# Peptides against a protein of PDB entry 7PB4: the designs that were tried, part 325

Target 1, 105 residues: chain A of PDB entry 7PB4
Amino acid sequence: KMLNIKEYKEKLLSTLGEFLEDHFPLPDRSVKKKKKNIQESSVNLITLHEMLEILINRLFDVPHDPYVKISDSFWPPYVELLLRNGIALRHPEDPTRIRLEAFHQ
Target 2, 218 residues: chain B of PDB entry 7PB4
Amino acid sequence: DALQMAVGYFEKGPIKASQNKDKTLEKHLKTVENVAWKNGLASEEIDILLNIALSGKFGNAVNTRILKCMIPATVISEDSVVKAVSWLCVGKCSGSTKVLFYRWLVAMFDFIDRKEQINLLYGFFFASLQDDALCPYVCHLLYLLTKKENVKPFRVRKLLDLQAKMGMQPHLQALLSLYKFFAPALISVSLPVRKKIYFKNSENLWKTALLAVKQRNR

## One batch from the design tools (peptide; made by RFdiffusion4, then SolubleMPNN)

Design b2_p27_6_s1 (from b2_p27_6, 15 letters changed)
Fold by OpenDDE base, seed 5:
Structure b2_p27_6_s1 (fold): chain B 105 residues (1-105), chain C 218 residues (1-218), chain A 27 residues (1-27)
Amino acid sequence: as target 1 above (105 residues)
Amino acid sequence: as target 2 above (218 residues)
Amino acid sequence: KVTYSEEDKLTLRLMVEELVILEAELR
């Protein structure tokens, strides 16, 4: 039973990775070259896959404080996407923190 | 079935019906209430009944009871919410109904299928901040809706003016903190870090029902 | 402005929900 669940999880993660690359890609670095705002060019944005991994891990590793601080590496459209679609919740007291929805509870 | 008959009565039933005089109305209202709290309502039933509750077709007592039982079985259509907001613009509903609607909208926010059209209503919701009775609930709604693109200098000024008038209210501070997060250059003022939840739990009216909805949709 | 299809947003949600459920079963 556990082995089958692990294998299914791995398959789902792989499928999600491909899906996110195709449908939710990061903005091309090439387009940022023309706007002179130097500060936005230096921030390494993480993928939506990496963001979800962080949120899932935090949900289970620290269940009493499942919130992640929004860093500059979090692309704002992804944060908005997760919040708007009921995948993530904003902290009621700190707008700089978000959590994954506890779908298992 | 009994629910279809009840919904049909409210859709086609008498204009300005009084709850205290109509045994048939009370029977149908109880039917809707019982189904909504036990099983939730279908999106189509919510569409019909939510529109009725805000249209002024029935008295305030009936509208309040209908709105209190707008509990989804699965989802609420965004179109239903947009139609409901359109009735708020016409001003035929009572102030208490408006407050209850915003509380409902916050409580049911995650059950609304889409947010694109609701996001376009941002300016309308923001304009409602000037109503002292609505302000706490509108702040909570805006806290859920606000994007970076919504944070404009004129809105910052309006929030600061409102804070100057009403004092440092927790719900205003929550919204201002979010505005500062999206546009730190527009808000030079230091905001106090509060250890308490910024918003009153508007969900208290539906807490048990929402838990049941989440359990059914697992 | 980045716009996503409703289908893609729904698919994303469903996949994340399933991952959370699976993770809960494994822990």
Scores: peptide ipSAE 0.664, ipTM 0.438, DockQ to the pose 0.317
Fold by OpenDDE base, seed 2:
Structure b2_p27_6_s1 (fold): chain B 105 residues (1-105), chain C 218 residues (1-218), chain A 27 residues (1-27)
Amino acid sequence: as target 1 above (105 residues)
Amino acid sequence: as target 2 above (218 residues)
Amino acid sequence: KVTYSEEDKLTLRLMVEELVILEAELR
């Protein structure tokens, strides 16, 4: 039973990865607008898949504080996507922290 | 034979940019339809064609026609169903195709060889109750799949919330009644005692075909 | 402004929900 669940989870993760690449890709970094000297720290944006993995892991690894701090690597449209569609919740006292919805509870 | 050529066409895709692509596609589609409705399809043919219908390889009209002729000669492989559900997750099929798939799955449920892996997909099907277009058919599927072990407090809450949102729908009441049967302590609400369980479209698209399949396998 | 289809957003939610449920069953 557990082995089959694990195999199904792995298959679902793979399917999610492909789905996210097709439908929720990161913006192409190519718009180097030539404007001036602002050291735009080349913040490496993470994929939506990586973001979801972090949120899922935090939900189960630290169930008493399941919140993740929003980093500069979190693409703002992804954060908005998760919050608006009931996938994630903002911390009531700290707007810089979000958690995954506890769909298992 | 003509069927093998037709299945091979859908599996491999159209080879040449021939001007007659549409005529060739229609010919092969009619071949599959004719064999499926007359004799049913082998489990291997269903495995191939069901995946094609849900993969988004062809247009919605073609996918719909393929899915409508997924009639077994004998059995449907559980693995084919699991693969099909995986395609639903990828989102390459239309909403109408998803509805048709759940209708098909309910209609063909008794012809699926095993159900152990399908039972592991219970959570996925349950999550799909949130889609208003799927909800009636998913309730019917869950009614067929639900075991005592699936009846958990969080699922009861979700069903009650759904009932509060959409009202006392017959398909939802049927599922709730089954939940109450397995776990009466989790459902304090009095449910109306219905002598008959009614699901949407009790007359499936395959009624005549399924009767023929049952007669051939007796 | 990045716009996503309603179908894609729903699919995303359903897949994430299932992953959370599966993870809870495995732990």
Scores: peptide ipSAE 0.666, ipTM 0.505, DockQ to the pose 0.431
Fold by OpenDDE base, seed 4:
Structure b2_p27_6_s1 (fold): chain B 105 residues (1-105), chain C 218 residues (1-218), chain A 27 residues (1-27)
Amino acid sequence: as target 1 above (105 residues)
Amino acid sequence: as target 2 above (218 residues)
Amino acid sequence: KVTYSEEDKLTLRLMVEELVILEAELR
């Protein structure tokens, strides 16, 4: 039973990865080159997959404080996407922190 | 069933011929209250009753009681919320009903199925910050709704003006901190790092009911 | 403005929800 669940989880993660690459890609850094004044924020943006992984891990590893600090690596549209669609919640006392929704509870 | 009859009564209004209108109204209101607190209401029932509560069809006491029992079984339709806000624009509801509505919106925010249309109402909610009675609850609502796209220079100015007028209110400070997070260049003022954002506990009226809803939907 | 389809947003939510449930079962 546990083996089957693990295999299914791995399959789901793979499917999610492909889905995120196709439907939720990071903006190509190349296209924004034309408007001069956007400071090359040298910040490496993480993928939505990586962001979700961080949020899921935090939810289970630190269940008493499941909140993640929003870093500059978090692409703002992804943060907004998660918050708007009930996937993540903002910390009631710290707007710089978000948690994953506890769908298992 | 008894609930359908009660909802139908509020929707259609009192049939003129009933001698004991108040007793009939109270019976139907108690039916709605009992079901709402026990099981929650379906999205369709909330759609009907929420509009009635804000339309001015009934007196303030009745509208207040209806609004207090707008507890979802599962979800609230954003369309119901948009319609409800449209009634606020018409101004047929009391000030106390408006306050209660914003408290309800904050308390039920997570149960609203979608937020896209509600986000379009951002400007309307933001304008309501000027009402001293609404301001704490509107700040909380805006804290939940605010996106980077909503943070504009003119809104920053209005918030700072409100802060100058009302002082450093915790709810206003919370909203300003969020604005600074999204647009640090627009807010040059050092905001005190409050470790805790304190909004008025809007959920207190529905705390037990919301716990029950969450337990049923688990 | 980045715009996502309603279908994609729903699919994302469902996949994440399922992943969280599965993770809870494995722990």
Scores: peptide ipSAE 0.670, ipTM 0.432, DockQ to the pose 0.316
Fold by OpenDDE base, seed 3:
Structure b2_p27_6_s1 (fold): chain B 105 residues (1-105), chain C 218 residues (1-218), chain A 27 residues (1-27)
Amino acid sequence: as target 1 above (105 residues)
Amino acid sequence: as target 2 above (218 residues)
Amino acid sequence: KVTYSEEDKLTLRLMVEELVILEAELR
């Protein structure tokens, strides 16, 4: 039973990865070049897949404080996407922290 | 401007005295097409022209061309969509126009300003699943509209009956998967896990135009 | 403004929800 669930999870993760690459890609780095004055903060934006992985892991690893601090690596459109579609919640007292929705509860 | 004159022509109809009705019609139609594809149409222009395209005021060829250029500059009014659906009920439009309308509705779904009234039309759209020509596009629309409250035992039965009749179509499977997600107790059938949700209209007639609209509204 | 389709947003939500449920079953 557990083996089948694990295999299914792995398949779903693979499917999600492909889906996110196709439909939710990061903006090409080339577009950032033209506005000179924004400090090239060398902050590598993480993929939506990586962001979701962080949020899922935090939800289960630290269930008493399932919130993740929004870093500069979090692309703002992804944060808005997750919040607006009921995938993530903002911390009630700290707008810089978000959690994944506890869909299992 | 030329667009206002064209829209006014379609709204009021041809002035009796014009000897060259077909040339005038074509001129105004080309004006609407050119503006729609270049810049998009205002919500008010879409309201007028969409109503005309579905009312049966003009021939099927003209209605098809009008409907194909219902490209928003910014937004489409939900009221325009509700009015359009009301014309589908009257049955004055061709089957091809109905198919094109559902394709348009799915393609333009994100540009519709509100969804509240459209969601109330869920039962009407669901009834249209029985039309084999509409079924793929209606499944896609219902996939976008379906809420937990819409998933009822009678609708599940209708979808399963449709699947038995038509086989396991990708669009129907996508909708059934969504239904199973909202109400797993109503669907005992194991649905194959599809890697990708596939709808036939994913590549629609408006793809390029919609990209342009999204770029202008950024 | 980046705009995503309602279909893609819904699909994303469903996939994430399923992953959370599966993760809960494995722990």
Scores: peptide ipSAE 0.664, ipTM 0.478, DockQ to the pose 0.354

Design b2_p27_6_s2 (from b2_p27_6, 14 letters changed)
Fold by OpenDDE base, seed 4:
Structure b2_p27_6_s2 (fold): chain B 105 residues (1-105), chain C 218 residues (1-218), chain A 27 residues (1-27)
Amino acid sequence: as target 1 above (105 residues)
Amino acid sequence: as target 2 above (218 residues)
Amino acid sequence: PVTYSEEAQQQLRLMVEELVILEAELR
């Protein structure tokens, strides 16, 4: 039973990865270079997949403080996406921290 | 069941011919209260009763009691909230009912199934910041709703003007800090770095009920 | 402004929800 669940999880992660690449790709760094804000160019943005991984891990690894600090590597549209869809919640006392929704609870 | 009869009574209104209108009203209100606090209400029941509470169909005392027992069993429909806000626009509810509604909305925010339509009402909620009685709760609501797309120069100006008028209120500071997070270029003023944002405890009225709902849905 | 389809957003939520549930079962 556990093996089957693990295999299913791996399959789901793979499917999610493909889905995220297709529907939620990072902006092409090449296009934004032409206009004004030079400062965004130096920060390595993480994928939505990586962001979700961080949030999921934090939820389970530190259940008493499941919040992740929003870094400059977090693409703002992804943060907004997660918050808007109820996938993530903002910390009630710190706007720079978000947690994954505890769907298992 | 008793709850269905009670909800039906509020929906259809009191039958004119009942000599004991107040006793009947109280009976049905107690039925709704008991079920809501014990088990929560279904989304459909909340849809009906929430609209009634804000429509001005009943007196302020009754509306207040109904609104206080709008506790979900599982979820609240976003459509119910949108309809409720539409009643606020009509202005048939008392100021106290409006305050209670915003408190309720903040307390129940996580139980609302979707936020897309509520987010479209951002401008309406933001306009309510001018009401001193609503301002603390509206700030809390906006703190929950605010996206980068909502942070506009004119709203920043309005918040700063409110701060100038009302002073450095913790709830305004919380909202401004969020605005600065999304759009640092729009807020040139140094905001005190508060490690903790404190909103008025809107949840206090429903704290026990919300704990029970969370426990049942685990 | 980056616009995502509502369908894609709903599917994202469902996938994440399922993933969290599965993770909880494995731990």
Scores: peptide ipSAE 0.647, ipTM 0.462, DockQ to the pose 0.324
Fold by OpenDDE base, seed 2:
Structure b2_p27_6_s2 (fold): chain B 105 residues (1-105), chain C 218 residues (1-218), chain A 27 residues (1-27)
Amino acid sequence: as target 1 above (105 residues)
Amino acid sequence: as target 2 above (218 residues)
Amino acid sequence: PVTYSEEAQQQLRLMVEELVILEAELR
């Protein structure tokens, strides 16, 4: 039973990966480097898949404080997407922290 | 064999060079439809065609027609159903195709060879109750799948919340009654004792075909 | 503005919900 659940989870993760690439891709970094002096710190944006993995892991690894700090690697449209759809919740006292919804509870 | 050629066409896709792509597609689709309704399809043919119908490879009209003729000669492989459900997650099929798939799954439930992997998809099906268009059919599917181990407090809460939102729908009442049977301590609410469980669309699109399949396999 | 399909957003929610439930069962 546990093996079958694990296999299904792995399959679902793979399917989610493909789904996210098709429907929620990162913006192409090819926005023209216009030379203006703004040190656009080349913040490496993480994929929505990676973001979800972080949130899921935190939910189960630290259940008493399941919140993740929003880093510069979190693409703002993804954060908004998760919050708007009730997938994630913002911390009531710290707007820089979000958690995954505890769908299992 | 005309059927093998038709299945091969859908599997490999249309050859670019055919000037009359639509006529060729229609010819092969009619071949599949005729064989499926007359004799049923082999498990391997259903595996291929069901996957195609849900993959988004073809247009919605074609996918709908393929799915409507997923009639087994004998059995449907559980693996085919699991693959099909995985395509529902990818979102390449229309809402109408999803509804049709759940109707098909309920209709063909007894012809699926095994249920072990389908039972592991219980949570996914349960999550689909939130879709108003799917809810009646998903309730029916869950009614067929639900075991004592599936009846959890959080699922009871979700069903009660859904009932509060949608009202006392017959399909929800049927599922809640089953939940109460397995776990009476989790459902304090008195449910009306219905002697007959009614699910929406008791008139199966496949009623005649299913009777024929049962007669051939006796 | 990045516009996502409503259907895609709904499917995302369902998939994440299922992943959380599966993770809870494994843990």
Scores: peptide ipSAE 0.647, ipTM 0.471, DockQ to the pose 0.444
Fold by OpenDDE base, seed 1:
Structure b2_p27_6_s2 (fold): chain B 105 residues (1-105), chain C 218 residues (1-218), chain A 27 residues (1-27)
Amino acid sequence: as target 1 above (105 residues)
Amino acid sequence: as target 2 above (218 residues)
Amino acid sequence: PVTYSEEAQQQLRLMVEELVILEAELR
């Protein structure tokens, strides 16, 4: 049973990865560098997959404080997507922190 | 069962029933209260009773008691909340009932099945910030609902105007901090870096019941 | 503004819910 669950999880993760690439891709860096006040903080945006992985891990690794600090690597549309769909919740006291919804509880 | 009879009484019962003379009303109200606090109510029961509480069908005392026992067994339907908000627009409920509703809405927010339609009501909730009695609870609700697309220049101006009028209230600061997070360019004012956002504990009325609901749904 | 289909958003939620449940069973 446990082996089957693990295999299913791995398959689901793979499927999710493909799904995220198709439906929720990062914006192409190619959109025109209009010059002005873009502070070139070359912060590499993480994928939605990586973001979800961080959130899932935090939920289970630190269940008493399952919140992740929103970094500059978090693409704002992804954060909003997760919050909008009830996948993530904002910290009641810190707007810079979000947690994954505890769907298993 | 006793609960179905009680709900049926409130649904079909007399318009503008006075509490003081109706032993039957009190009996049914106690039945609803007892079940709600022990087990929670089904989504359908909440749909019926929430609408009754806000419709003005009964007196303020009865409506208040009904609203206080709107505790879900599992979930609250978003449609029930939308209907409830529609009753707020009709203005047949007291100011105290409106306050209680917003407190309830914040406390029960996580138990509402969907948020899509509630998010469309953002503008309505935001307009309610002008009510001094509602403002703390509306700020909390908006803190839960606010997305980047909701952060508009006119709303920022309104919040700053409210802050100028009311002072730097903790609940208003919390909402402004969130607005600044989404749109830092719109809020040039240095907000004091409050490490902790403090909303009035709206949940205090339902704290024990909510803990029980969360335990049952695990 | 990045617009996502409602269907895709719903599927995302379902997939994440399932992953969380599976993770809980494995942990």
Scores: peptide ipSAE 0.650, ipTM 0.446, DockQ to the pose 0.322; fails the geometry check
Fold by OpenDDE base, seed 3:
Structure b2_p27_6_s2 (fold): chain B 105 residues (1-105), chain C 218 residues (1-218), chain A 27 residues (1-27)
Amino acid sequence: as target 1 above (105 residues)
Amino acid sequence: as target 2 above (218 residues)
Amino acid sequence: PVTYSEEAQQQLRLMVEELVILEAELR
């Protein structure tokens, strides 16, 4: 039974990866808006897949504090996407922290 | 403005004195089509023209052409959609016009400014599942609209009955999967895990236009 | 503004939910 679940999870992750690439790609780095002043913080935006992985891992690894701090690597449209769809929840007291919805509870 | 004159023509109808009614109609249709595909239409223009297309004021050919060019510049008013649905209830439009409208509604769903009133029409859309010609598009629309509160035992029964009648259609399966998601206790049947929710890409008649709208609004 | 299909958003939710459920079963 566990083997079948693992295989299914792997298949789902693969399907999710493809799905995210097709429907939720990161914006091409090419829009270097030359705004002068702000340091080219070469903050590499993470993919939505990576963001979800972080959130899922936090939910299960630290169930008593399942919140992740929103970093500069979190593309704001992805954060809003997750919140708007009820996939993630904002911390009630700290708007800079989000958690994944506990769908298993 | 040529567009304003064209919209005004459709709104007010042909002025009695024009001998060449068909040429004038065609001229104004072409004007609307050209602007819609090039730039999109303002929400007010869509409001007027969408209602005209569904009111039965003009023939089916004209109504079809108008609906095909209901491409927004920015947004579509929810009120326009509600009014359009009200015309569907009156039943003066052809079956082909109804199909085209639902296809349009699905295609333009993301451009509708609000969904609150449209969500209240859930029951009306759900009732339209019984129309075999509309069923694929209505399933797609319902997939977009369905909330937990909409998933009721009587609707589950209706969907299962439709499945029994029509077989395991991809669009029905997609909707049932969503229903099972919101209310797993109501659907005991194992649904095959489909990798892709495939609403038959009825090749979105507006695919190119929608891409252009999204690019302009970025 | 980045606009995503409502259909794609619904699918995303379903896939994430399933993934969370599977993860819970494995742990």
Scores: peptide ipSAE 0.650, ipTM 0.422, DockQ to the pose 0.352; fails the geometry check

